# Ledger of designs, part 195: peptides against a protein of PDB entry 3V4O

Target 1, 234 residues: chain A of PDB entry 3V4O
Amino acid sequence: DQPLAKDKVALLIGNMNYREHPKLKAPLVDVYELTNLLRQLDFKVVSLLDLTEYEMRNAVDEFLLLLDKGVYGLLYYAGHGYENFGNSFMVPVDAPNPYRSENCLCVQNILKLMQEKETGLNVFLLDMCRKRNDYDDTIPILDALKVTANIVFGYATCQGAEAFEIQHSGLANGIFMKFLKDRLLEDKKITVLLDEVAEDMGKCHLTKGKQALEIRSSLSEKRALTDPIQGTEY

## One batch from the design tools (peptide; made by RFdiffusion4, then SolubleMPNN)

Design b2_p27_6_s1 (from b2_p27_6, 14 letters changed)
Fold by OpenDDE base, seed 2:
Structure b2_p27_6_s1 (fold): chain B 234 residues (1-234), chain A 27 residues (1-27)
Amino acid sequence: as target 1 above (234 residues)
Amino acid sequence: EEAEEAAKKEEDSKLQSYSPELPPPPP
């Protein structure tokens, strides 16, 4: 039997216009392109740009209200970020320099809350750097995650590395989105799809030895972004 | 031709890091 989603909900955040950090360009285009693709996959998509800490927290809270048992939840983030001790932090546009975990949104905390909703699938697509922030020695005591076997992380880069955007003729795309967009509509298990994206990124001469996709998953079922919504007659 | 134009467009492309320039750690 093909896995069914009860519903499909995505939150897309693109942060570019940082107050205390370098401005980005790609998140605008990448959020737009991904929005259009996820809508073709029957996702309910909320797309937001240039969020403050308060606005990001509210957007996550509203996203979590749309999640329920068997719902597919997808979080995409493009912007500044860091990773300390396996915890991924999304940086709001109003974050100070230097920022700390208290100024940022921890992805693993969002995952915990998504698990409490008994979601059918949790996908995180994190188009951000994964360098350590040496100004933040705080190890969040993450509560033990439930064993839900429905989690997929697509990191635009490997641990301790940078993610990049390509700037050409005034347009910019993230390296991750450049390759992800070409495969996102494929009817494949999400981990297989991301593995093919990783191979395509690996052929890119611009980012060879600078950026590589990392997939982290605990996904026991053959779930795809193409999976039909329950009660939709196809 | 299209592949050469794509390759030339890639050569003229600049990479920008998503890493904020954090101040150097205090000594």
Scores: peptide ipSAE 0.304, ipTM 0.706, DockQ to the pose 0.471
Fold by OpenDDE base, seed 3:
Structure b2_p27_6_s1 (fold): chain B 234 residues (1-234), chain A 27 residues (1-27)
Amino acid sequence: as target 1 above (234 residues)
Amino acid sequence: EEAEEAAKKEEDSKLQSYSPELPPPPP
């Protein structure tokens, strides 16, 4: 039997106009392109740009209210970020310099809350750096995650590495989105799709030895972003 | 010609890191 989604919901966040950090360009284009693709896949898409800490927390809370049993949830983030002790932190545009975990949103805390909703699939696409923040010695005591076997992380880069945008004379794309957009509509298991994106990105001479896609998954079922919504006649 | 123009556009491409320049860690 083909896997069915009860519904499909995506939250896309692109942070560019930081107050205390270098400004970015690619998140504007990347959020726009991903929004159009996910809408073709019948996702309900909320796309937001340049969020403060308060606005990011509210957007995540509203996203979690749309999640329920068997719903596919996708979170995309493009912006500044860091990774400490296997925890990924998204940086709001109003974050101080230096920022700490109390100023940022922890992705693993969001995952915990998504697991409580009994979602059908949890996809995180994180287009941010994964360097350690040496100014943040906080070890978040995260509660143990449940074994739900429905989790996929697509990291734009490896642990401890940087993610990049291509600055051309015009509109820039992030390296990750440049390759992801060409395959996102394919009817494949999401981990297989991301593996093909990793191979395509691996052929890019600009980022060879600087950026590589990391897939972290616990996905026991053949779930795809193309999976039909329950009650839709295909 | 189109492949050579694409190759020149790639060669002129600057990579911008998504890492903020954090100040040097305190000693």
Scores: peptide ipSAE 0.314, ipTM 0.725, DockQ to the pose 0.457
Fold by OpenDDE base, seed 1:
Structure b2_p27_6_s1 (fold): chain B 234 residues (1-234), chain A 27 residues (1-27)
Amino acid sequence: as target 1 above (234 residues)
Amino acid sequence: EEAEEAAKKEEDSKLQSYSPELPPPPP
């Protein structure tokens, strides 16, 4: 039997106009392109740019209200970020310099809350750096995650590495989105799709030895972003 | 020509990191 989604909901966040940090360019285009693709996949898409800490927390809370049993949840983030002890932190545009975990949103905390909603699939696409923040000595005591076997992380880069955007004289794209957009509509298991994106990115001479896609998955079922919504008579 | 122009655009491409330059840790 083909897996069915009860609904499909995506939150896309692109942060570029940082107050105390270098400005980015790619998140604008990347959020726009991904929005159009996910809408073709019948996702309900909320796309937001340049969020403060307060606005990011509210956007995540509103996203979580749309999640329920069997719903596919997708979170995309493009912006500054860091990873401490396997925990990913998204940096708001109003974050101080240096920023700490109290100023940022922990992705694993969002995942915990998604698991409480009994979602059918949890996809995180994180287009951010994964370097350690040495100014953040906080070891997050994360409560033990439930074994839901429905989690997929697509990291734009390896642990301890940087993610990059390609700056041309025109519109910039993130390297991750450059390759993801070409395959996102394929009717494949999401982990297989991301593996093909990783292979395509691996052929890019610009990022060879600098950026590589990392897939972390516990997904035990053949679920795809193309999976039909339950009760949609085609 | 288009492939050479694409290759030149790739050579002139600056990679910007999504890592902020954090100040050096205090000594």
Scores: peptide ipSAE 0.299, ipTM 0.702, DockQ to the pose 0.477
Fold by OpenDDE base, seed 5:
Structure b2_p27_6_s1 (fold): chain B 234 residues (1-234), chain A 27 residues (1-27)
Amino acid sequence: as target 1 above (234 residues)
Amino acid sequence: EEAEEAAKKEEDSKLQSYSPELPPPPP
């Protein structure tokens, strides 16, 4: 039988107009294009741009209120970020320079809260850098994650590496979204879809040896973003 | 022609990192 979602909910965050950090361009276009694609997949999509720490925390709290047993949850983030000790930190637009974990949102803490909701699928698409922040020596004491076998991370880059946007005269996609958008509507297991995106991105001469997609998953079932919502007569 | 011009525009494209220029750690 085809896996069914109880509902499908996505939170998309694009941070570009930083106060104390370099401004970005791609998050605007990337959030817009991903919003349109996820709506075609019957996701309830909340798309937000240029969030402060307080606004990001509130957006995550509201997103978690929409999650329940068997719901597909997708979090997309495009912006500045870092990774310390295997923990991914999303940087708000009002973050100081330098920033620390106390100024940022930890993705693994969000994952913990999603697991408490008994979600059917947890997808994280992280279009941010994964370099260590040497100004933050804090090891987050994360509570032990449950073994839910329903987690997929699509990292736009490798551990310790950078993610990039294309600087054109116009608005262009980030490297990750450039390839993701061409396959996102395919009826494939999400890890297979992301593997094909990784192969397509690997052909990009611009980012060869600089950026490569990393897929981290514990997905035991054939779950796809195309999976129908329970009780919708298709 | 248009595909070759698009490929050439991609070749001349500058990449911007999503890494903020953090100041060097204090010595």
Scores: peptide ipSAE 0.290, ipTM 0.696, DockQ to the pose 0.494

Design b2_p27_6_s2 (from b2_p27_6, 14 letters changed)
Fold by OpenDDE base, seed 1:
Formats: C-alpha cells, structure tokens, sequence
Structure b2_p27_6_s2 (fold): chain B 234 residues (1-234), chain A 27 residues (1-27)
C-alpha cells in the first residue's frame, strides 16, 4: 500500500542579507526554485527571506501549528549556520558577530516539537555550513527524541565541512540545490532520491573533496515527497 | 557546446562559503 499524507506542509527560509556577516546570493534563487517544485508536489509552502531571530522563531511556531498527525513536514534552510556536538544551528540575519546558540535556532529542538505533532514524515534540508563555532561552548541538553522512524536529514555538506554557492551570476544556485532540483519531483523514497542527489553532487569537480551531501535517516517506511494527500481522489 | 560552455563557466566560478568569518577567538 502506498503511504498517504494527511497534508503536506513546508517552511522554506533563505537568509542572505546578514548585518554582521558576509552576504550570500544563492538563498534567494534556491528558495524560489524549491517553492515552485514543492508546490507541484502539492505542498503548502511558506517561503521567507532574510529573517531576524524573532521572525524565524515566529515562522517556526506558525509552521508547527500547521503540523498534525500524519502530516508531512519539510523544513528547508539556506544561509549561515554551524554544528556543535551534532546540533545544527540556523543563523538569523540580525545575529551578532560572533553569534552563539542563544542567537540561533536549533534544528533538533524544532524536530522535537515536530515529533510532538505525530507527523507522518519529517524532512530537514539544511543548506548551511556544519563547522564548529568555537565561540559557543554551550552543550545543549536536548530532551531525548522519540523513536518515530520518520526522520530524514539532507545536509548539503558533511560534518565539520562547508557548503558553497557559485558566484558567477546573480541567479546561481547553491551546490546542493543545483542537484536537488533535478530530482526532487521523482517518485522515489526520499532517502533514495537524496542518495541519487549525493551521487550527482559527487561528480561535480568544483566541490570534490570540499562538499558532499550527507543523509541521516531513521525512515522505516517507503515515503516519498510525491505521496498523495489523503482524501484527494485522483 | 552549451554543456562545455557551462562546464567552463563552472570551472571559472568562485565558490563562496556559507561559513561566516568569525573573528579569531579571544586569547
């Protein structure tokens, strides 16, 4: 039996116009392209750019209100970020230099809150760097995650590595989105789809030995972004 | 030809990191 989604909801955040950090370019195009693709997959998509800490927290709270039992939730982030002790932190545009965990949004905290909603699928696509922030010595004591077997992380890069954008044109994608967009509409288990994206990225000479896609999944079911919404008679 | 021009434009492409340059840690 093909898995059904109760609904499909995505929050896309692209941060590029940082106040105290280098400006980015790709998040604008990447969020736009991903929005169009996810809408073709019948996702309800909220797309936001250049969010402050307050705005990011509010956007996540509103996103969580749309999640319920059996809903597919997808969070995409493109921007500055870091990873400390396996915790991913998204950096708001108003973050100080240096920033700390208190100035940033922890993805694992969002995941915990998504699990409380009894979602059908939780997908995180994180187009950010995963270097350690040496200014943040905080070890977050995260509450233990539930065993829901419905979690997929697509990291644009491996642990301790950087994610990159191409600067040639104002319309260039990030490296991750460049390959993700070509496969996102495929009717495949999301982990299989991301594995194919990883292989395509691996052929890119520009990022060879610098950036590689990492997939982290506990997904025990054959769930795809193409899965139909329950009650839609096709 | 269009693929080779894309590849050449990609080879000349500067990659920008999504890592902010943090100041050196205080001593």
Amino acid sequence: as target 1 above (234 residues)
Amino acid sequence: EEEEEKEKKEEDSKLQSYSPELPPPPP
Scores: peptide ipSAE 0.298, ipTM 0.703, DockQ to the pose 0.481
Fold by OpenDDE base, seed 5:
Structure b2_p27_6_s2 (fold): chain B 234 residues (1-234), chain A 27 residues (1-27)
Amino acid sequence: as target 1 above (234 residues)
Amino acid sequence: EEEEEKEKKEEDSKLQSYSPELPPPPP
């Protein structure tokens, strides 16, 4: 039987106009392109740009309110970020320099809250750096995650590495989105889709040995972004 | 031709890191 989603909800955040950090360009285009693709997949998409800490927290809270049993939740983030002790931190545009975990949003905390909603699928697409922040020594005490077997992380880069955007004359894309967009509409298990994106990205001469997609998943079922919403006659 | 122009545009492309420039860690 083809798995059904109760609903499909995505929050897309692109931070580029940082106050105390280098400005980015790709998140604008990447969020826009991903929004259009996810809408074609019948996702309810909230797309936001240049969020402060307060706005990011509110956006996540509102996103979580749309999640329920069997709902597919997708969080995409493009912007500055870091990873400490296996915890991913999204950096708001108003974050100080240096920033700490208290100024940022922990993705694993969001995952915990998504698990409490009994979602059908949790997808995180993190187009951010995964370097350690040496100014943050805080070890997040994360409560034990539930064994839900419905989690997929697509990291734009490997642990301890950087993610990059291509700055050309005009529109910039992130390396991850450049390859993800070409496959996102494919009717494949999300982990298989991301594996193919990883192979495509691996052929990119610009990022060879600098950026590689990491897939971290615990997904026991054949779930795809193309899965139909329950009660919709297609 | 279109692939070569794409490759050439990619070669001229600058990679910008999503890593913020943090001040050097305190010693």
Scores: peptide ipSAE 0.293, ipTM 0.697, DockQ to the pose 0.495
Fold by OpenDDE base, seed 4:
Structure b2_p27_6_s2 (fold): chain B 234 residues (1-234), chain A 27 residues (1-27)
Amino acid sequence: as target 1 above (234 residues)
Amino acid sequence: EEEEEKEKKEEDSKLQSYSPELPPPPP
């Protein structure tokens, strides 16, 4: 039997115009391209740019209100970020320099809240760096995650590494989005799709030995972004 | 030919990191 989604909801965040950090370019284009692709996949897409901490927290809260039993939830983030002790932190545009975990949004906390909604699929696409922030010594005490077997992380880079954008004279894409966009519409299990994206990105001479896609999943079912919404007559 | 021109434009492209230059860790 083909898996069905009760609904499909995506939150896309692109942060580029940082106040206290280097400005980025690619998140604008990457959020736009991904928005168009996810809409073709019948996702309800909320796309936001240049969010403050307050705005990011509100956007996540509103996203969580759209999640329910059997809903597919996708969170995409492009911007500055870091990883401490296996926890991924998204950096708001108003974050101080240096920033700490208290100024940022922890992805694993969002995952916990998504699990409470009994979602059908949880996908995180994190186009950010995964370097340690040595200015943040806080060890977040995360509550134990439930065993839901419906979680997929696509990290634009490996642990402790950097993610990059290609700066041309024109529109720039992130390296991750450059390859993801070419496969996103394929009717494949999401982990298989991301593995193919990883192989394509691995052929890029610019990022060879600098950036590599990491897939972290606990997905027991053949779930795809192309899965139909329940009650839609196809 | 169009793929080779894309590859050449990509070779001249600068990569920007999504990591902010954090000040050196305190000693």
Scores: peptide ipSAE 0.333, ipTM 0.750, DockQ to the pose 0.485; fails the geometry check
Fold by OpenDDE base, seed 2:
Structure b2_p27_6_s2 (fold): chain B 234 residues (1-234), chain A 27 residues (1-27)
Amino acid sequence: as target 1 above (234 residues)
Amino acid sequence: EEEEEKEKKEEDSKLQSYSPELPPPPP
């Protein structure tokens, strides 16, 4: 039997106009392209750009209100970020320099809250750097995650590595979105889809030895972004 | 031809990191 989603909800955040950090370009295009693709997959998509800490927290709270039992939740983030002790931190545009965990949104905390909603699928697509922030010595005491077997992380890069955008005279994607967009509509288990994206990215001469997709999953079911919404007769 | 021109434009493209340059740690 094909898995069914009760609903499909995505929050897309692209931060590029940082106050205290280098400006980015690709998040604008990446959020736009991903929005269009996820809408073709019948996702309810909220797409936001250049969020402050307060706005990011509110956007996550509103996103969580749309989640319920069997709902597919997808969080995409493009922007500055870091990873400390296996915790991923999304950096708001108003974050200080240097930023700390208190100024940022912890993805694993969002995951915890999504698990409380009994979601059918939790997908995180994190187009950010995963370097350690040595200015943040705080070890977040995360509560133990529930054993929910429907979690997928697509990290645009490896642990301790950087994610990149292509800078040319025009609009360009981030490296991750460049490859993700070509496969996102495929009717495949999300981990299989991301593995194919990883192979495609691995052929890119520009990022060879600099950026590689990492997939972390606890996904026991064959769930795809193409899975139909319950009650939609196709 | 259009793919080769895209590849050449990509070869001349600079990568920008999503890592902020953090100030050097205080001594």
Scores: peptide ipSAE 0.310, ipTM 0.716, DockQ to the pose 0.484; fails the geometry check

Design b2_p27_6_s3 (from b2_p27_6, 15 letters changed)
Fold by OpenDDE base, seed 5:
Structure b2_p27_6_s3 (fold): chain B 234 residues (1-234), chain A 27 residues (1-27)
Amino acid sequence: as target 1 above (234 residues)
Amino acid sequence: EEEKKAKEKELDSQLQSYDPQLPPPPP
């Protein structure tokens, strides 16, 4: 039997107009393109740009309210970020320079809250750098995650590495989105889809040896972004 | 080697890093 979603909900955040950090360009286009694709997949999509810490926390809270048992949840982030001790931090546009974990949103904390909702699938697409922030020595004591076997992380880059955008073409895309958009509508298990995106990115001369997609998953079922919503007469 | 460095420099000119460029760590 084909897996069914109770509903499909996505939160897309693109931060580019930082106050105290270098401005980015790609998040605008990447969020827009991903929004259009996910809507074709019958996702309820909330797309937001240039969020302050307060706005970003509120957006996550509202997103979590839309999650329930069997719902597919997708979080996409494009912007500045860092990774300390396996925890990913998304940086709001009003973050100070330097910033710490208290100024940022921890992705693994969001995952914990998503697991409490008994979601059918949790997908994180993180288009940010994964370098260590030496100004933050805080080890987040995360409560142990539940064994839900429904988690997929697509990191735009490897641990300790940088993510990049292309500046020379009029519409700047992030490298990750450039390849993801070509495959996102395919009816494949999400981990298989991302693996194919990783192969496509690996063939690109621009990013060879600089950026590579990392997939971290615990997904025991054949779940796809194309999975139909329960009770929708197609 | 020079051609490789030229290609690397060209590639670097086409890519912008998402690195926040934090100040150097305190001494």
Scores: peptide ipSAE 0.391, ipTM 0.777, DockQ to the pose 0.809; fails the geometry check
Fold by OpenDDE base, seed 1:
Structure b2_p27_6_s3 (fold): chain B 234 residues (1-234), chain A 27 residues (1-27)
Amino acid sequence: as target 1 above (234 residues)
Amino acid sequence: EEEKKAKEKELDSQLQSYDPQLPPPPP
């Protein structure tokens, strides 16, 4: 039997106009393109750009309020970020230079809160660098995650590596989004879909040895972004 | 092959890192 979603909700955050950090270009286009694709997949999509710490926290809180048992939750982030000790941190546009964990949003904390909602699927698409922030000496003591077997991380790059955007003909896309958008509508298990995206990225001469998609999942069921919402007759 | 390398170099010049370029840590 095909898995069913109770509902499908996505929060897309693109941060580009940083106050104290280099400005980015791709998040604008990437959020827009992903919004359109996810809407075609019957996601309820909240798309936000250039969020302060306060606004990001509020957006996450509001997103969590839309999650419930069996709901598919997708968080996409494009912007500056870092990874310390396996924890991913999204950097708000008002973050100081240098920033620390207290200035940023920890993705694993969001995951914990999503697990408490008994979601059907938790997808994180993180289009950010995964380099260590040496200014953040905080070792996060995260509560143990529940064994929910419904978690998928798509990291735009490998641990310790950088993510890139490419500008072509006046448009900038993140490298991750460039390949993701071509496959996102495919009716495949999300991990299989991401694996194909990884292969496509791997064939690109530009990204070879610079950026590679990393998939981390505990997804035990054949769940896809194309899964129908309960009560919708297709 | 040279044209491919030239296009690759041109494309490389179009890549921008998302690296925040944090200042070097204090010694």
Scores: peptide ipSAE 0.398, ipTM 0.783, DockQ to the pose 0.600
Fold by OpenDDE base, seed 4:
Structure b2_p27_6_s3 (fold): chain B 234 residues (1-234), chain A 27 residues (1-27)
Amino acid sequence: as target 1 above (234 residues)
Amino acid sequence: EEEKKAKEKELDSQLQSYDPQLPPPPP
């Protein structure tokens, strides 16, 4: 039996115009492209650009309000970020230089809150660097995550590595989105889909040895982004 | 194949890192 989603909700955040950090280009296009693709997959998509800390927190809160039992939740982030001790931090555009965890949004905290909603699927697509921030000595005491077996992380890069954007013909795309967009509509288990994206990225000579997709998943069911919404006659 | 070649040519672009380039920690 094909898994069904109760609903499908996505929050897409692209941060580019940092106040105290280098500006990015790709998140604009990447958020736009992903928005269009996810809408084709019947996601309710909220797409936001250049969010302050306050705005990011509010956006996440609003996103969480749309989540419920059996809902597919997808969070995409493109921007500056870091990873300390396996915790991913999204950096708001108004973050100070240097920034710390208190200035940023912890993805694993969001995951915890999503788990409380008893979601059917939790997908995180993180197009950011995963380098350690040495200015943040905070070891987040994360409460033990529930064993929900419905979690997928697609990291644009490996732990301790950088994510890149590519500029072609005046347009910039993140390397991750460049390959993800080609496969996102495929009716495949999300982990299989991402594995194929990883293979495609691995063929890119520019990013070989610099950026590689990492998939971290606990997904016991064959869930896909293409899964139909319950009660919709397809 | 042409689409693959076009994609490969599209990759002949300069990569820009998302590295925030945080200042070195004070000594």
Scores: peptide ipSAE 0.397, ipTM 0.787, DockQ to the pose 0.402
Fold by OpenDDE base, seed 2:
Structure b2_p27_6_s3 (fold): chain B 234 residues (1-234), chain A 27 residues (1-27)
Amino acid sequence: as target 1 above (234 residues)
Amino acid sequence: EEEKKAKEKELDSQLQSYDPQLPPPPP
């Protein structure tokens, strides 16, 4: 039986105009392109740029309010970030230099809250660096996640590595989005889709040995972004 | 081979890292 979504909701955050950190370019275009693609997949998409800590927290809270049992939730983030002890932190545009976990949003905390909503699918697409932040000595004691078997992480890069954007003719795209956009509409299990994106990225001479997609999943069902919404006759 | 290296260098110049370039931790 084809899995059905009760609804599909995406929050896309692109942070580029940092106050205390290097400015980025790609998040603008990447959020726009991904918004258009996810709308073609019948996602309700909230796309936001250059969020402060307060605005990011509010956006996540509002996103969580749209989640319910069987809803597909997708969080995309493009911007500065770090990874400490397997926890991913999204950096707001008003984050201090250096930033710490208290200045940032922990993705795993968001995942926990999504699990409490009994979502049908939780997808995180994280287009950020995964280097350790040595200024953050906090070991987040995260509560044990529930075994929901509906979680997919697409990391734009490997643990401890950098994510990149490519600039061409005044436009910039994230390397991850460059490859993701070509496959995102495919009717495939999301982990299979991301694996194909990883292969495409791996064939690129630009990023070979610099950036590689990492997929982390606990997905027991053949869930796809193309899965129909319940009550919609396709 | 030199042309390939030149293209690789040109391509490298087109990549910008998302690295926040945090200052080194104080000693």
Scores: peptide ipSAE 0.397, ipTM 0.782, DockQ to the pose 0.676

